# Peptides against a protein of PDB entry 4JHK: the designs that were tried, part 93

Target 1, 212 residues: chain A of PDB entry 4JHK
Amino acid sequence: EDYKIQSFDLETQKLLKTALKDPGSVDLEKVSSVIVDQSLKDQVFSREAGRICYTIVQAEAKQTNGSVFRRNLLNRLQQEFKAREETRKRSTQEWVCLVSFICNIFDYLKVNNMPMVALVHPVYDCLFRLAQSDALKNEEEVDCLVLQLHRIGDQLEKMNVQLMDELFNLLRDGFLLQEDLSSMGRLLLLEILEFRAGGWKLSDTAQKYYYS

## One batch from the design tools (peptide; made by RFdiffusion4, then SolubleMPNN)

Design b2_p14_8_s4 (from b2_p14_8, 5 letters changed)
Fold by OpenDDE base, seed 5:
Structure b2_p14_8_s4 (fold): chain B 212 residues (1-212), chain A 14 residues (1-14)
Amino acid sequence: as target 1 above (212 residues)
Amino acid sequence: SELDKLIDEDLKAF
């Protein structure tokens, strides 16, 4: 199995490869820290990070029946979530990387083939923050919001339809009432409103209109 | 924290 870890130095690549095959032979706290640190810098990697994390969790469970990696990962995720407003003030790019990473962990780390209940409210909190007027005026934040809703919106709605309704009420109001949206931001909000209305699916016509 | 408790419950489900 190939994983996209070429952005790391050779020593770290070796560490990650060993963790994927023989997690009991490495420092799993260090491994989790490396993955989180890189995910907070690179949105593209954060998607791959979810897959890597799931593989390590499964490998550790099979090898030692342990959960050291998952515990360290979730503890670090909680710390970053608590500091999310500080991160947003420091760097919009780091903030959207954080949101992307949390959503990707929600998507990949399943418990008994179901999403982790503990991550539902943190994910919604991030999406609600992106739906506030001060965030909707920033195209980079709108891009992140819409991307995550495309990826996990259907799963998240199944966990709490009331919160999803409230979130989309904010998005509708932003689309209709907010004057300082970028042209692309406004188009993205319209698309995601239609996406949910269509049962979290895009028609061929809509796909060509918004993404061709 | 409350979140820690929720995480612990999810961990037990594995």
Scores: peptide ipSAE 0.027, ipTM 0.663, DockQ to the pose 0.887
Fold by OpenDDE base, seed 3:
Structure b2_p14_8_s4 (fold): chain B 212 residues (1-212), chain A 14 residues (1-14)
Amino acid sequence: as target 1 above (212 residues)
Amino acid sequence: SELDKLIDEDLKAF
């Protein structure tokens, strides 16, 4: 299977490819650190990171019935999540990368084709933080919020519809009542409100209207 | 499952 890891140097690419095929032959702590570090500075890599992590977890489980990679990955994710407010204060870009990474781990790192229940509240906590008024005025944070809801909103709602209702109450209030939204931010909030109302689907005409 | 228990333990700090 082909993985998009061209952003890494050749040595790191070889390390990742080896981890995907023979995880027992590499330092899985080092592999997890490399993936997390890149995911925290490159939001585009987050989707591929999720796929890579899932594949390594499955490969290690089959090879040794071990979970060294997953444990190191999730421990690092816990540390970053706990420090999320400091990260946001220091760098909006790193904060939205962190949210993207957590959401993509939720999306890809499944057990028996089901999301990990333990990640549901942390994901909602991140999305609720992005839905606060001080975040909604920042277009970069609105972009992140709307992107994640497009990717995993339907799955999250199945896990906890009450939290999703509460989240969208905040988004409706932001759209209707907040005065310092950017034009694009306001448009994106309207689009995601309509997206959920349409069963997490958008017509081709609406897609062009909001994203052309 | 046993795998679920391990995952829950890994994520206990969340």
Scores: peptide ipSAE 0.030, ipTM 0.692, DockQ to the pose 0.121
Fold by OpenDDE base, seed 4:
Structure b2_p14_8_s4 (fold): chain B 212 residues (1-212), chain A 14 residues (1-14)
Amino acid sequence: as target 1 above (212 residues)
Amino acid sequence: SELDKLIDEDLKAF
C-alpha cells in the first residue's frame, strides 16, 4: 500500500517508510513528532496521517507487541489539543489542521474497528469551537467544520447523539441568525444541516449543487 | 481489554 508522503524530504520519507515496515528499528517518538508537525501544517496530509498512524500502530503491535508510537502520538496530540485556543489565535490554518488531524486520528486509529472513546469529547470540543459565532464567520473554519462532519459525523453521532444535537443547534442558529457569514459559509452550513437530516447522506445532485 | 487499558492510559487526560 502506498502512502502520500511526498511532502517530506527524502530522509524523512525513508524514516516513515521504515516505520511502516519495521517500526522497531526507528525512533518512534521522532516518527510521531514528524507526523504531527506535518499534520499541523498540511490539512491534506492530516487525512493521510491517520492512515499512516494506524499502519504504524498495527505494525508495532505485531512486531514487538508494543505501543510506543501510539503513546507518543496521543501524548503529542493531547498537548496540541490543550493549547488549541492559543493555536487558533496564532494561526487559523494551524488550528484547522489540528482539528483535521484529531478527526482523522479518530477516523482511522480504531481499536477492534471501533473509535477510541477517549477521543470523542476532544473531537466534539473542537467541532463546538468551530461552531461558535467567532469561528463561523471565518470561511476556513467553516470549511474545516463541514469537512469533518462529512467524514466522521455519523460515527460521532453514534458515540453521543446528544452532543451532536447540541452542535447542530448551534449550526442552525448560525445559519439563520448570524449576519457575518460568508455566502459560501452559509451555503455550507445549509448543506451540512441537510446532510445530517438525510441520515448523513447526500444525493449526487445535491452534492454538485453545494460544491460545484 | 488490555489494549483498551493502554489506550485509556495514553488518553487519560483528554
Scores: peptide ipSAE 0.030, ipTM 0.689, DockQ to the pose 0.123
Fold by OpenDDE base, seed 1:
Structure b2_p14_8_s4 (fold): chain B 212 residues (1-212), chain A 14 residues (1-14)
Amino acid sequence: as target 1 above (212 residues)
Amino acid sequence: SELDKLIDEDLKAF
């Protein structure tokens, strides 16, 4: 399989490639650190990171029946999550990368093809934070919020429909009542409201309306 | 599953 790891130096690329095929031969703590660090810098990579993480977890399980990588990954993720407000204050970009990474881990790092229950509330906590008025005025945060809901909204709703209803009440209120939304932000909120209302689907006509 | 329990334990502080 081809993994998008060209942003790393050659030594790190080799490390990651080895981890994917022979995880027992590398320092899996170092591997997890590298993946998390890059995911906090590059939101695009965070999507690939989820897939990479799942592959490494499966490879280690098959090779040694171990879970060293997952443990280190989740420990680091926990640390970053706990510090999320500080991260947001320091850098909006790092904050949205963190949210993206957590959501992508939720999406890809499944057990028996099921989402991890323990990640449900942390994911919602991140999305609710993005849905607050001080975040909705920032287009970068709105972009992140809408992107994640497009990716994992249907899965999240299956886990807790009540929280999803509450979240979308905030989004509706933001769309209708908040005055300092950007034009694009308002458009994105309307789109995601209709996206959910349509069963987490968007017709080609609607897509062209919002994105052409 | 047993694996789910292990994962939940790893995420218990979230």
Scores: peptide ipSAE 0.029, ipTM 0.684, DockQ to the pose 0.121

## One batch from the design tools (peptide; made by RFdiffusion4, then SolubleMPNN)

Design b2_p15_3_s1 (from b2_p15_3, 12 letters changed)
Fold by OpenDDE base, seed 4:
Structure b2_p15_3_s1 (fold): chain B 212 residues (1-212), chain A 15 residues (1-15)
Amino acid sequence: as target 1 above (212 residues)
Amino acid sequence: EEKELEEIIQSFESL
C-alpha cells in the first residue's frame, strides 16, 4: 500500500515506512511527533495522516500487542487541542490544520470499528469554534468547517445528534444574519445546510452548482 | 501503559 509521504525528507520517509511494517524497530514517540508536526503544517497531509496513524496502530498491536504509538499520538493531540485558541491567534493556517488533523484522526482511528468516543466532544468543540461569528467571516475557516462536515459529518451526527443540531443552528444563523460573510462563505454555508438536509449527500446538480 | 492511555482518553472526555 502506498502512502503520500513525499513531503518528508528521505530519512523520515524511511522511518515512516519502517513504522508501518515493523513498528517495534523504531522510536514510535518520534514517529508520532513527526506525523503531528507535519499535519499542523499541511492540511492535505492531515487526511493521509489519519490513515497512516491507524495503520501504525494496527501494526503495533499485531506485532507487540503494544499501544505506544497511539498513546503518544493522543497525548500530543490533547496538548494541541488544549492550546487551540492560542494556535488560532498565532496562525489561522495552523489552526485549520489542527482542526483537520483532529477530524481525520476521528475518521480513521477506530476502536473495534467504532469512532473513539473521547474524540467526539473535541471535534465538536473545534467545529463550534469555526461556527462563531469571528471565524465565519474568515473564508479559510469556513472552508475548513465545511470540508470537515463533508468528510465526517454523518459519523459525528451518529455519535451525537443533539450537538449536530446545535451546530447547524449556528450555521443557519450565520448564513441568514451575519453581514460580513464573503460571497463564497455564504455559498458554502448554504451548501452544507443543504448537504445535511439531503442526508449528507449532494445531488449531481448541487455539486455542479457549488463546485464546478 | 494501558492505564496511561485510559487516563488520556478520560481527559479528552472531560474537556
Scores: peptide ipSAE 0.062, ipTM 0.763, DockQ to the pose 0.578
Fold by OpenDDE base, seed 2:
Structure b2_p15_3_s1 (fold): chain B 212 residues (1-212), chain A 15 residues (1-15)
Amino acid sequence: as target 1 above (212 residues)
Amino acid sequence: EEKELEEIIQSFESL
């Protein structure tokens, strides 16, 4: 299995590869920190990070029945989540990376092939923050919001349809009422509204219309 | 929300 870790230096790549195959032979706290740090800088990597994290979790569980990596990962995630407003104020880019990372952890760190219930509210909290007026005016935040909903919206809705309804009420209101949306932002909101209405599916025709 | 993540950490630490 191939993992996209080319953004790391060679030494770190080796560390990650070893963690994937022989987690007991590396400092898993360091590995978790490296993954989180990179995920906060590179939103593209955050998607892959989820898969990598899950693989390491499984590998450690199988090898030693341990959970050192997962514990450290989630601990760091908690720390970043707690500081999310400060992160947003400091850097929109880091903020959307954080949201992306949390969402991807939700997507990949499944238990018995089911999403972690405990992550549901934290994920929704992030998405609701992105759905506020001050965030909707920022295209980068709208991009993040819509991307996450495309990736995990169906799963989130299954976990809590009420919260999803409330979230989409905000998105609808933003689409209809907010004046300082970018043209693309407004288009993305419309697209995601239609996406959910279509059962979290997008036709090829619709995809071309919105993303051509 | 922070409490939710704390519960996650605690739950996984107990495993």
Scores: peptide ipSAE 0.038, ipTM 0.721, DockQ to the pose 0.134
Fold by OpenDDE base, seed 5:
Structure b2_p15_3_s1 (fold): chain B 212 residues (1-212), chain A 15 residues (1-15)
Amino acid sequence: as target 1 above (212 residues)
Amino acid sequence: EEKELEEIIQSFESL
């Protein structure tokens, strides 16, 4: 497997590559810190980070039956989640990176091939925050919200359909009633409403309409 | 160490 880690310096790249193959030979706390830090800066890396994290978790479990990496990763994630409102206030970009990272960890870091139950409410909390009126008026936050729902919405609904219904009630109301949505924001909300209504799938016609 | 992990998981669930 090839992992996209070219954004790191050569020393850090070596560290990450070693962690993927021989996790017992590196400082796994440092590895987790590096991955989280980069994920908070680069939303594109967030998805790759999820895959990398899963691989390291599996490698450590196989090599030493340990869980040092996962523990440190989740501890850092919890800290960032608790500080999410301060992060949003400081930087919209960092906030959407945080949401993206949490969602991608939910997507990739499975426990016995199932989503980690502990992350369900934190993920929903982030999405509900993005669905508030003050966030919906910001196109960058709407982009993030819609992207995550495209990626993990079906999985989240399976975990708690009541919360998903409540979330989409907010999105519907935002689409219909909120006056200060951007044109693109309104378009994206309509698209995601239709996406869920279609069973978390887009028709070929819809795909062309929204993304061609 | 596993106990610590469980505590973290429980903490997330309590948020």
Scores: peptide ipSAE 0.064, ipTM 0.764, DockQ to the pose 0.582
Fold by OpenDDE base, seed 3:
Structure b2_p15_3_s1 (fold): chain B 212 residues (1-212), chain A 15 residues (1-15)
Amino acid sequence: as target 1 above (212 residues)
Amino acid sequence: EEKELEEIIQSFESL
């Protein structure tokens, strides 16, 4: 498998590759820290991070029936989640990376091919925060919100349709009523509204219109 | 919210 870890130096790449194949031979706390740190800096990597984490979890389970990596990963995730408001205040970029990472963990770190129920509310909490008026005025936060909904919206809805309805009520109101949205932000909200209305699908023509 | 993550951690630790 090809993992997109070219953004790391060679030493770190080697560490990650070793963790993927032989997790018992590396410091899994260090590995988890490296993954989280990079995920908080690079939203694109956060997508790959989910896949990497899943693979390491599986490898450790098979090798030692252990869960050291998961514990360290989730402990760090908990710390970042608790500090999410401070993170948002300090750096919008780190905040959206955090949201992206949590969503990608939800997407990839499944149990018996099912999403972890315990992650549902934390994910919704992040998305609801992005749907508040003070966040919707920031295009970077809107980008993040819409991107996550494209990726995992259908899964989240299956877990709790009531929360999804409430979320999209906020998005609709933002689209229609909020005055300080950017033009692109408003377009993105419209697109995601249509995306859900279409069963979490969008026509090729519509997609080109919004993203060309 | 934050308590939910604690529950998640506990869940994984029990595996």
Scores: peptide ipSAE 0.036, ipTM 0.714, DockQ to the pose 0.133

Design b2_p15_3_s2 (from b2_p15_3, 12 letters changed)
Fold by OpenDDE base, seed 4:
Structure b2_p15_3_s2 (fold): chain B 212 residues (1-212), chain A 15 residues (1-15)
Amino acid sequence: as target 1 above (212 residues)
Amino acid sequence: MEEELKEIIESFKSL
């Protein structure tokens, strides 16, 4: 299978490829570290990272019945999550990458074909943080919020509809009441409100209106 | 190792 890992140096690419096929022959702690580090720098990679992580988890389980990779991955994820406010203050870019990574791990890293329950609240906490007034005024954070809801909103709602209702109450209030939103930010909030109202689907007409 | 993973998962739930 082909994975998008061209952003890494050749040695690291080899490491990742080996982890995907023969996880027992590599340092899985190191593998998890390089994946997390890159995901915190590149929001686009975080999507691929989720898929890569799931594949490594499956390969290790099949080969050795082990879970070293998953343990290290989740441990690092927890550490980054705990420090999320510090990260946000330091760098908006790193913050949105962190959110994207957590959301993509939620999306891909399934247990018995189900999302990990442990990740539900962390994901919502990140999205709620993005829905606060100080974040909604930043277009980069709004972009991240809307992107994640497009990707995993339907899954998240199935895990906890009450939290989703509360989140969208904040988004509605932001759309209607917050004065320092950018024009694009306001447009994106309206779009995501309609997206959920339409069953987490966007009509061709709406797609044309918002993105064409 | 399984116990360690369980501890991590439980700690996540408490965040």
Scores: peptide ipSAE 0.029, ipTM 0.693, DockQ to the pose 0.613
Fold by OpenDDE base, seed 5:
Structure b2_p15_3_s2 (fold): chain B 212 residues (1-212), chain A 15 residues (1-15)
Amino acid sequence: as target 1 above (212 residues)
Amino acid sequence: MEEELKEIIESFKSL
């Protein structure tokens, strides 16, 4: 397996590669810290991070029957989630990276092959925040919202359809009523409304219309 | 699960 870790220095790359194959030989707290820190700075990596984390969790479980990495990862994730409003105020880029990271952890880090129930509400809370009027006017936040819903919307709906209905009520109202949406933002909201209405999939025609 | 992990999970549920 190949992982996108080129953004790290060579020493850290070696650390991560070792964690993926021989987690018992490295400081897994440090590994988790490095992954979270980079995920908050690089959205491309934040997408990859979920897969990396899953692999390390599985490797540690197999090698030592341990869960040191997962425990440290989730602890750090909770800390960042609690501070999400301050993060958003400081940097929109870091905020959308945080949302992306949380969503990717939800997507990849499963318990007994099931999504972690504990992450359902935190994920929805992030998406609801992106659906507020002050966020919908920011194209970067709309991009993040729509991207996450494409990736995990169907899974989230299965966990709580009532929250998904409430979320999409906000998105519909934003699309129809909010005046200061960008042209692209409005287009993306329309697309995601149609995406869910179509059973979380796009027709070939719609794919070409929105993205080709 | 370790007790510490259980506490973290419960903490997320309470958010």
Scores: peptide ipSAE 0.034, ipTM 0.721, DockQ to the pose 0.617
Fold by OpenDDE base, seed 3:
Structure b2_p15_3_s2 (fold): chain B 212 residues (1-212), chain A 15 residues (1-15)
Amino acid sequence: as target 1 above (212 residues)
Amino acid sequence: MEEELKEIIESFKSL
């Protein structure tokens, strides 16, 4: 199985590979820190991070019935979530990476094939923040918002339809009424509105239209 | 679920 960890130095790659196969032989706090740190810098990696985290959690559970990695991961995630407004103020890029990471953890780190209930509201909180007017005017934040909704929107809706309706009310209003959206931002909002309306699906033709 | 994990999750939910 191939994990996309080429962005790390060789020592860290070795650490991660060892954690994936024999988590009991490494410092799992260090591993979690490395994964979170990189996920806050690279939004593309954040997707892979979800898969990596899932694998490590499973490996540790099987090996020792332990949860050291998951505890450290969630502790760090909680800290970053708590500081999300400061992160956004400091760096839009780090902010969207944080959102992406939280969403990907929600997507992959499931319990009994179900999303962790504890992550539902934090995910919605992040998406609602991205749906505010001051965020919608930033194309990078719109990109993040739409991407996450494409990835986990259907799952989130199943967890709380009311919050999803409220979120999409904001997106519709942004699309229709907000003046300082970029052309691409407006297009992306329209696309995601249609995506949900179509049962979280979009035709190949429509996909090419919006993303060509 | 371990007590430490439970505490972390509850703390996370309260944010």
Scores: peptide ipSAE 0.022, ipTM 0.661, DockQ to the pose 0.615
Fold by OpenDDE base, seed 1:
Order: structure tokens, then C-alpha cells, then sequence
Structure b2_p15_3_s2 (fold): chain B 212 residues (1-212), chain A 15 residues (1-15)
């Protein structure tokens, strides 16, 4: 498979490639740290990171029946989640990268083809934070919110429809009542409201309207 | 799962 790891130096690329094929021969704690660190800097990579993490988890399980990588990954993820408010205050970019990474791990790191139940509330907590008025006025945060809901909204709703209803009540109120939304932000909120209303699908007409 | 992993997962549920 082709993994997008060109942003790393050659030594780190080698480390990651080896982890993907022969996880028992590398320091999996170091590998997990590298992936998390880069995911907190690059939101585009965070999507690829989910796929990479899943592959390493499967490879280690198959090779040694081990879970060293997943343990270290989740431990680091928990630490970053706990510090999410401090991260947001320090850097909006790092904050949206964190949210993106958590959502992508939720999407890819499944157990028995099911989402990790332990990640459901943390994911919703992140999305609810993005749905607050102080976040909705920031287009970067709105972009992140809408992107994640497009990617994993249907899965999240299946895990807890009540929380999804509450979240979308906030989004509706933001769309209708909040005065300091950007034009694009308001458009994105409307789109995601219609997206869910359509069963987490976008009609051809709507697709052309919002993204052509 | 390892015991340590179980503890991490359970701690996430409580956050």
C-alpha cells in the first residue's frame, strides 16, 4: 500500500515503513509518538495517520499478538485530549489537528469492525466544543467540525443519537441566531444540517450548490 | 488485551 509519509525525514520514513511491515523490529513507542506529533501539526496527515495506525495495530497483532503500539498511541491520545482546552488557547491550528486526529482514530482504529466505545464521548466532546459560539465564529474551527461530521457523523449517530441531536440543535441555533459567523461558515452549517437530514448523504443538486 | 490497555480504555470512558 501507498502511505503518504513524504513529510517526514528519510530516517523517520524508514522507521514508519518498517513498523508497517515488521513492527516487532522497531521501537513502537517511538513510532506512536512520531505519528501523534506529526498529526498535531498537519491536519491532512491526521487522516492518513488513522490508516497507518490501523495497519500497524493489525501487523503487530498478527506478528506477535502484541498491543504495544496501540497502548502507547491511546495513552498519548488521552493525554492530548485532557489538555484540549489549553491546546485550543495556545493554537487553533493544533486544536483542530487534535480533533481531526481523534476523529480519524475513531474512524480507522476499530475493534471487531466496530468503533471503540471509549472514544465516543471524547469525540462528541470535541465536536460540542467546536459547536460553541466562540468556536463557530472561527472559520478554521467550523471547517474542522463540518469535515469530521462528513467523515464520521453517521457512525457517531449510531453510537449515540441523543448526543447527535443535541449537537445539531447547537448547529441550527448557530446558523439561525449567531451574528458573527462568516458567510462561508454559515453556508457550511446549512450544508451539514441538510447532510444529516438527508441521511448523511448529499444530493447531486446540493453537491453542486455547495461545492461547485 | 493487556491489562494496561484495558485501564487506558476505561479511563477514556470516564472523560
Amino acid sequence: as target 1 above (212 residues)
Amino acid sequence: MEEELKEIIESFKSL
Scores: peptide ipSAE 0.031, ipTM 0.710, DockQ to the pose 0.642

Design b2_p15_3_s3 (from b2_p15_3, 12 letters changed)
Fold by OpenDDE base, seed 4:
Structure b2_p15_3_s3 (fold): chain B 212 residues (1-212), chain A 15 residues (1-15)
Amino acid sequence: as target 1 above (212 residues)
Amino acid sequence: DEEELKEIEEEFASL
C-alpha cells in the first residue's frame, strides 16, 4: 500500500516502510516515537498515522505475535495525554494535533476488531476540555472538536452514551450561553448538535447550508 | 510483555 510519509526524511521513510512490511527487523520504539512526534506537528498526518499504526500492529502480530509497537505507542500517548494542559498552554496547534492523533488512533487501531477501551476515557476527556468555555472561544479548538465528533462521534457514543450526553449538554450550553463565540464557532456548534440529532449524519441540505 | 501491555492499557483507561 501507499502511505503518506513524504514529510519524513528518506532514512525515516525507509524505516517506516520496513516497519510496515517487516516490523521484527526494526526498532519499534523508535518507529512509534517518530510517528507520535510528527503527529504532534501535523494534524493532517495524524489521520494517516492512525492507519499506519494499525498496519504495523497487524504486521507485528502476524509476524511474531508480538505487541511491542502497540505497547510503546500507548505508553507515549499516555505521557502526552497526562501533559495535555501544559501542551495546550504552550501551543494551541500542538494541543489540537494531540487531540486529533488520539482520536485517529481510536478510529483506526482496533484490537480484536474492537475499539480500544483504554482510549475511551482519554478521548472523552480531550473533547470535554475542548468543550469548556475558554476553549470554545478559540476557533482552532472548535474546529478540532467538531472535526473529531464528525469522525468518531458515533463510535464513541457506542462505547459510552452517558458521557456523550454530558458532552453535548456542554455544547448546547456553549451554543446558547457563550457570548464570545465567533459567528463560525456558533454555526459549527449548531451543526454538530444537528449532526448527532440526525443519527450522526448530515443531510445534503444541511451540508450545503454549513459548508457551501 | 503482554502483562506490561495490560498494565499500560488499564492505567490509561483509568485516567
Scores: peptide ipSAE 0.374, ipTM 0.890, DockQ to the pose 0.622
Fold by OpenDDE base, seed 3:
Structure b2_p15_3_s3 (fold): chain B 212 residues (1-212), chain A 15 residues (1-15)
Amino acid sequence: as target 1 above (212 residues)
Amino acid sequence: DEEELKEIEEEFASL
């Protein structure tokens, strides 16, 4: 099994590979910190990070029935989440990376094949923040919002339909009423509205139309 | 430990 960790130096790559196979032999706090730090810099890696985290959690559970890694990961996530407004102010890129990472953890890090309930509200809070008028005018934030909804929208809806309805009310209003949306932003909002309306599905033709 | 993890999860959920 291949993990995309080429962005790390060789020492860190070795650390991660060891954590994946023998988590008890490494400092799992350090491992979690490295993963979070990189995920805050690289949105593409954040997707891989979810898979990596899941694997480490599973390996540790099997090896020692422990949860040291998950504990450290969630602690760090919570810290970053609490500081999300400051992060957004400092760097839009880091902010969208944070959102992406939290969403990907929600997507991959399941317990008993179920999403972690603890992450439901934090994820929605992030998405609601992206759905505010000041965020919708930023194409990078719209891209992030729509991407996450494509990836985990159906799962989130199953956890709380009411919040999803409220979120999409904001998106619909943004699409219809907000004047300073970019052309692409408006297209993306329309697409995601149609995506949900279609049961979280869209034809390949439509997909190409919106993202060509 | 598991108890600490549960506390962290509960706190996170409450944010």
Scores: peptide ipSAE 0.379, ipTM 0.892, DockQ to the pose 0.631
Fold by OpenDDE base, seed 5:
Structure b2_p15_3_s3 (fold): chain B 212 residues (1-212), chain A 15 residues (1-15)
Amino acid sequence: as target 1 above (212 residues)
Amino acid sequence: DEEELKEIEEEFASL
């Protein structure tokens, strides 16, 4: 199985490849740090990072019945989450990368084939932050919000339907009442409202209308 | 280590 790690230098690529197959032979704290750092810079990589993390967790569990990598990963995620407002203030790009990464970890990093309950509230908190008026006026944040809801909205709703209802109340109000939404932002909010109403799926016609 | 992991998860969930 191949992973997209070409953005790293050769030494780091070797480290990651070894971690994927023989996690007990490398510094798993360093591995987790490298993955998180790159995910905070590249939103596209964050999706791949989820798969990589899952593979390493499974490999370590099988090899040593250990959870060193998972522990270090979650510790780093928690640190970044706590600093999320400062990150947003510093860089919208880094903020949406952080949200994307947390959501992708939720999506891919299953434990006993189940979502990590520990990530449910942090994910919702990120999405609620993106649903605030000051964020909805920024197209980059709206793009991130809508993308995550397309990817994991159905899973999140299964974990807590009450929070999902509250979130979509904010999105509906933003769509209807907020004056400074961009045309694209308003379109994306409408689309995601319809997406959930349709059972977290779009018809082929709707897909073409919004994205083609 | 496992106990530490549980503590981290519980703390994260409470944020």
Scores: peptide ipSAE 0.368, ipTM 0.888, DockQ to the pose 0.623
Fold by OpenDDE base, seed 1:
Structure b2_p15_3_s3 (fold): chain B 212 residues (1-212), chain A 15 residues (1-15)
Amino acid sequence: as target 1 above (212 residues)
Amino acid sequence: DEEELKEIEEEFASL
């Protein structure tokens, strides 16, 4: 498989490639740290990182029946999650990268072909934070929110429909009542409302309307 | 350590 790791230096690329093939031969704590650090800087990579992490977890499980990588990954994720408000205050870009990464881990890093239950509430907490009025006025945060809901909304709803209903109540209120939304932000909120209403599907006509 | 992993997951879920 081809993994998008060109943004790393050659030494780190070698480390990651080795981790993907022979995780027992590398420092998996270091590997997890490198992946998280880069995911906090690059939202595009954060998407790829989910797939990379899943591959490493599967490789380690198969090779040694170990879980060192997953342990270190989750520890770091938890630390970043706990500090999410500080991160948001410091850098909106890092904040949306963090949300994207957590959502992508939820999407890809499945155990026994099931999503990690441990990530359900953290993911919802991130999305609820993005749905607050102070975040909805920032188009970068709205973009992140809508993107994640497109990717994992159906899976999240299956885990907790009540939280999803509450989240979309906030989004509806934001769409209808918040005055300082951008035109694009309002359009994105309307689209995601329709997306869920349609069973997390979007008609071809609607797709063209919102994204052409 | 699977026990440690479970503890981490449980703690994360409680946040």
Scores: peptide ipSAE 0.372, ipTM 0.889, DockQ to the pose 0.605

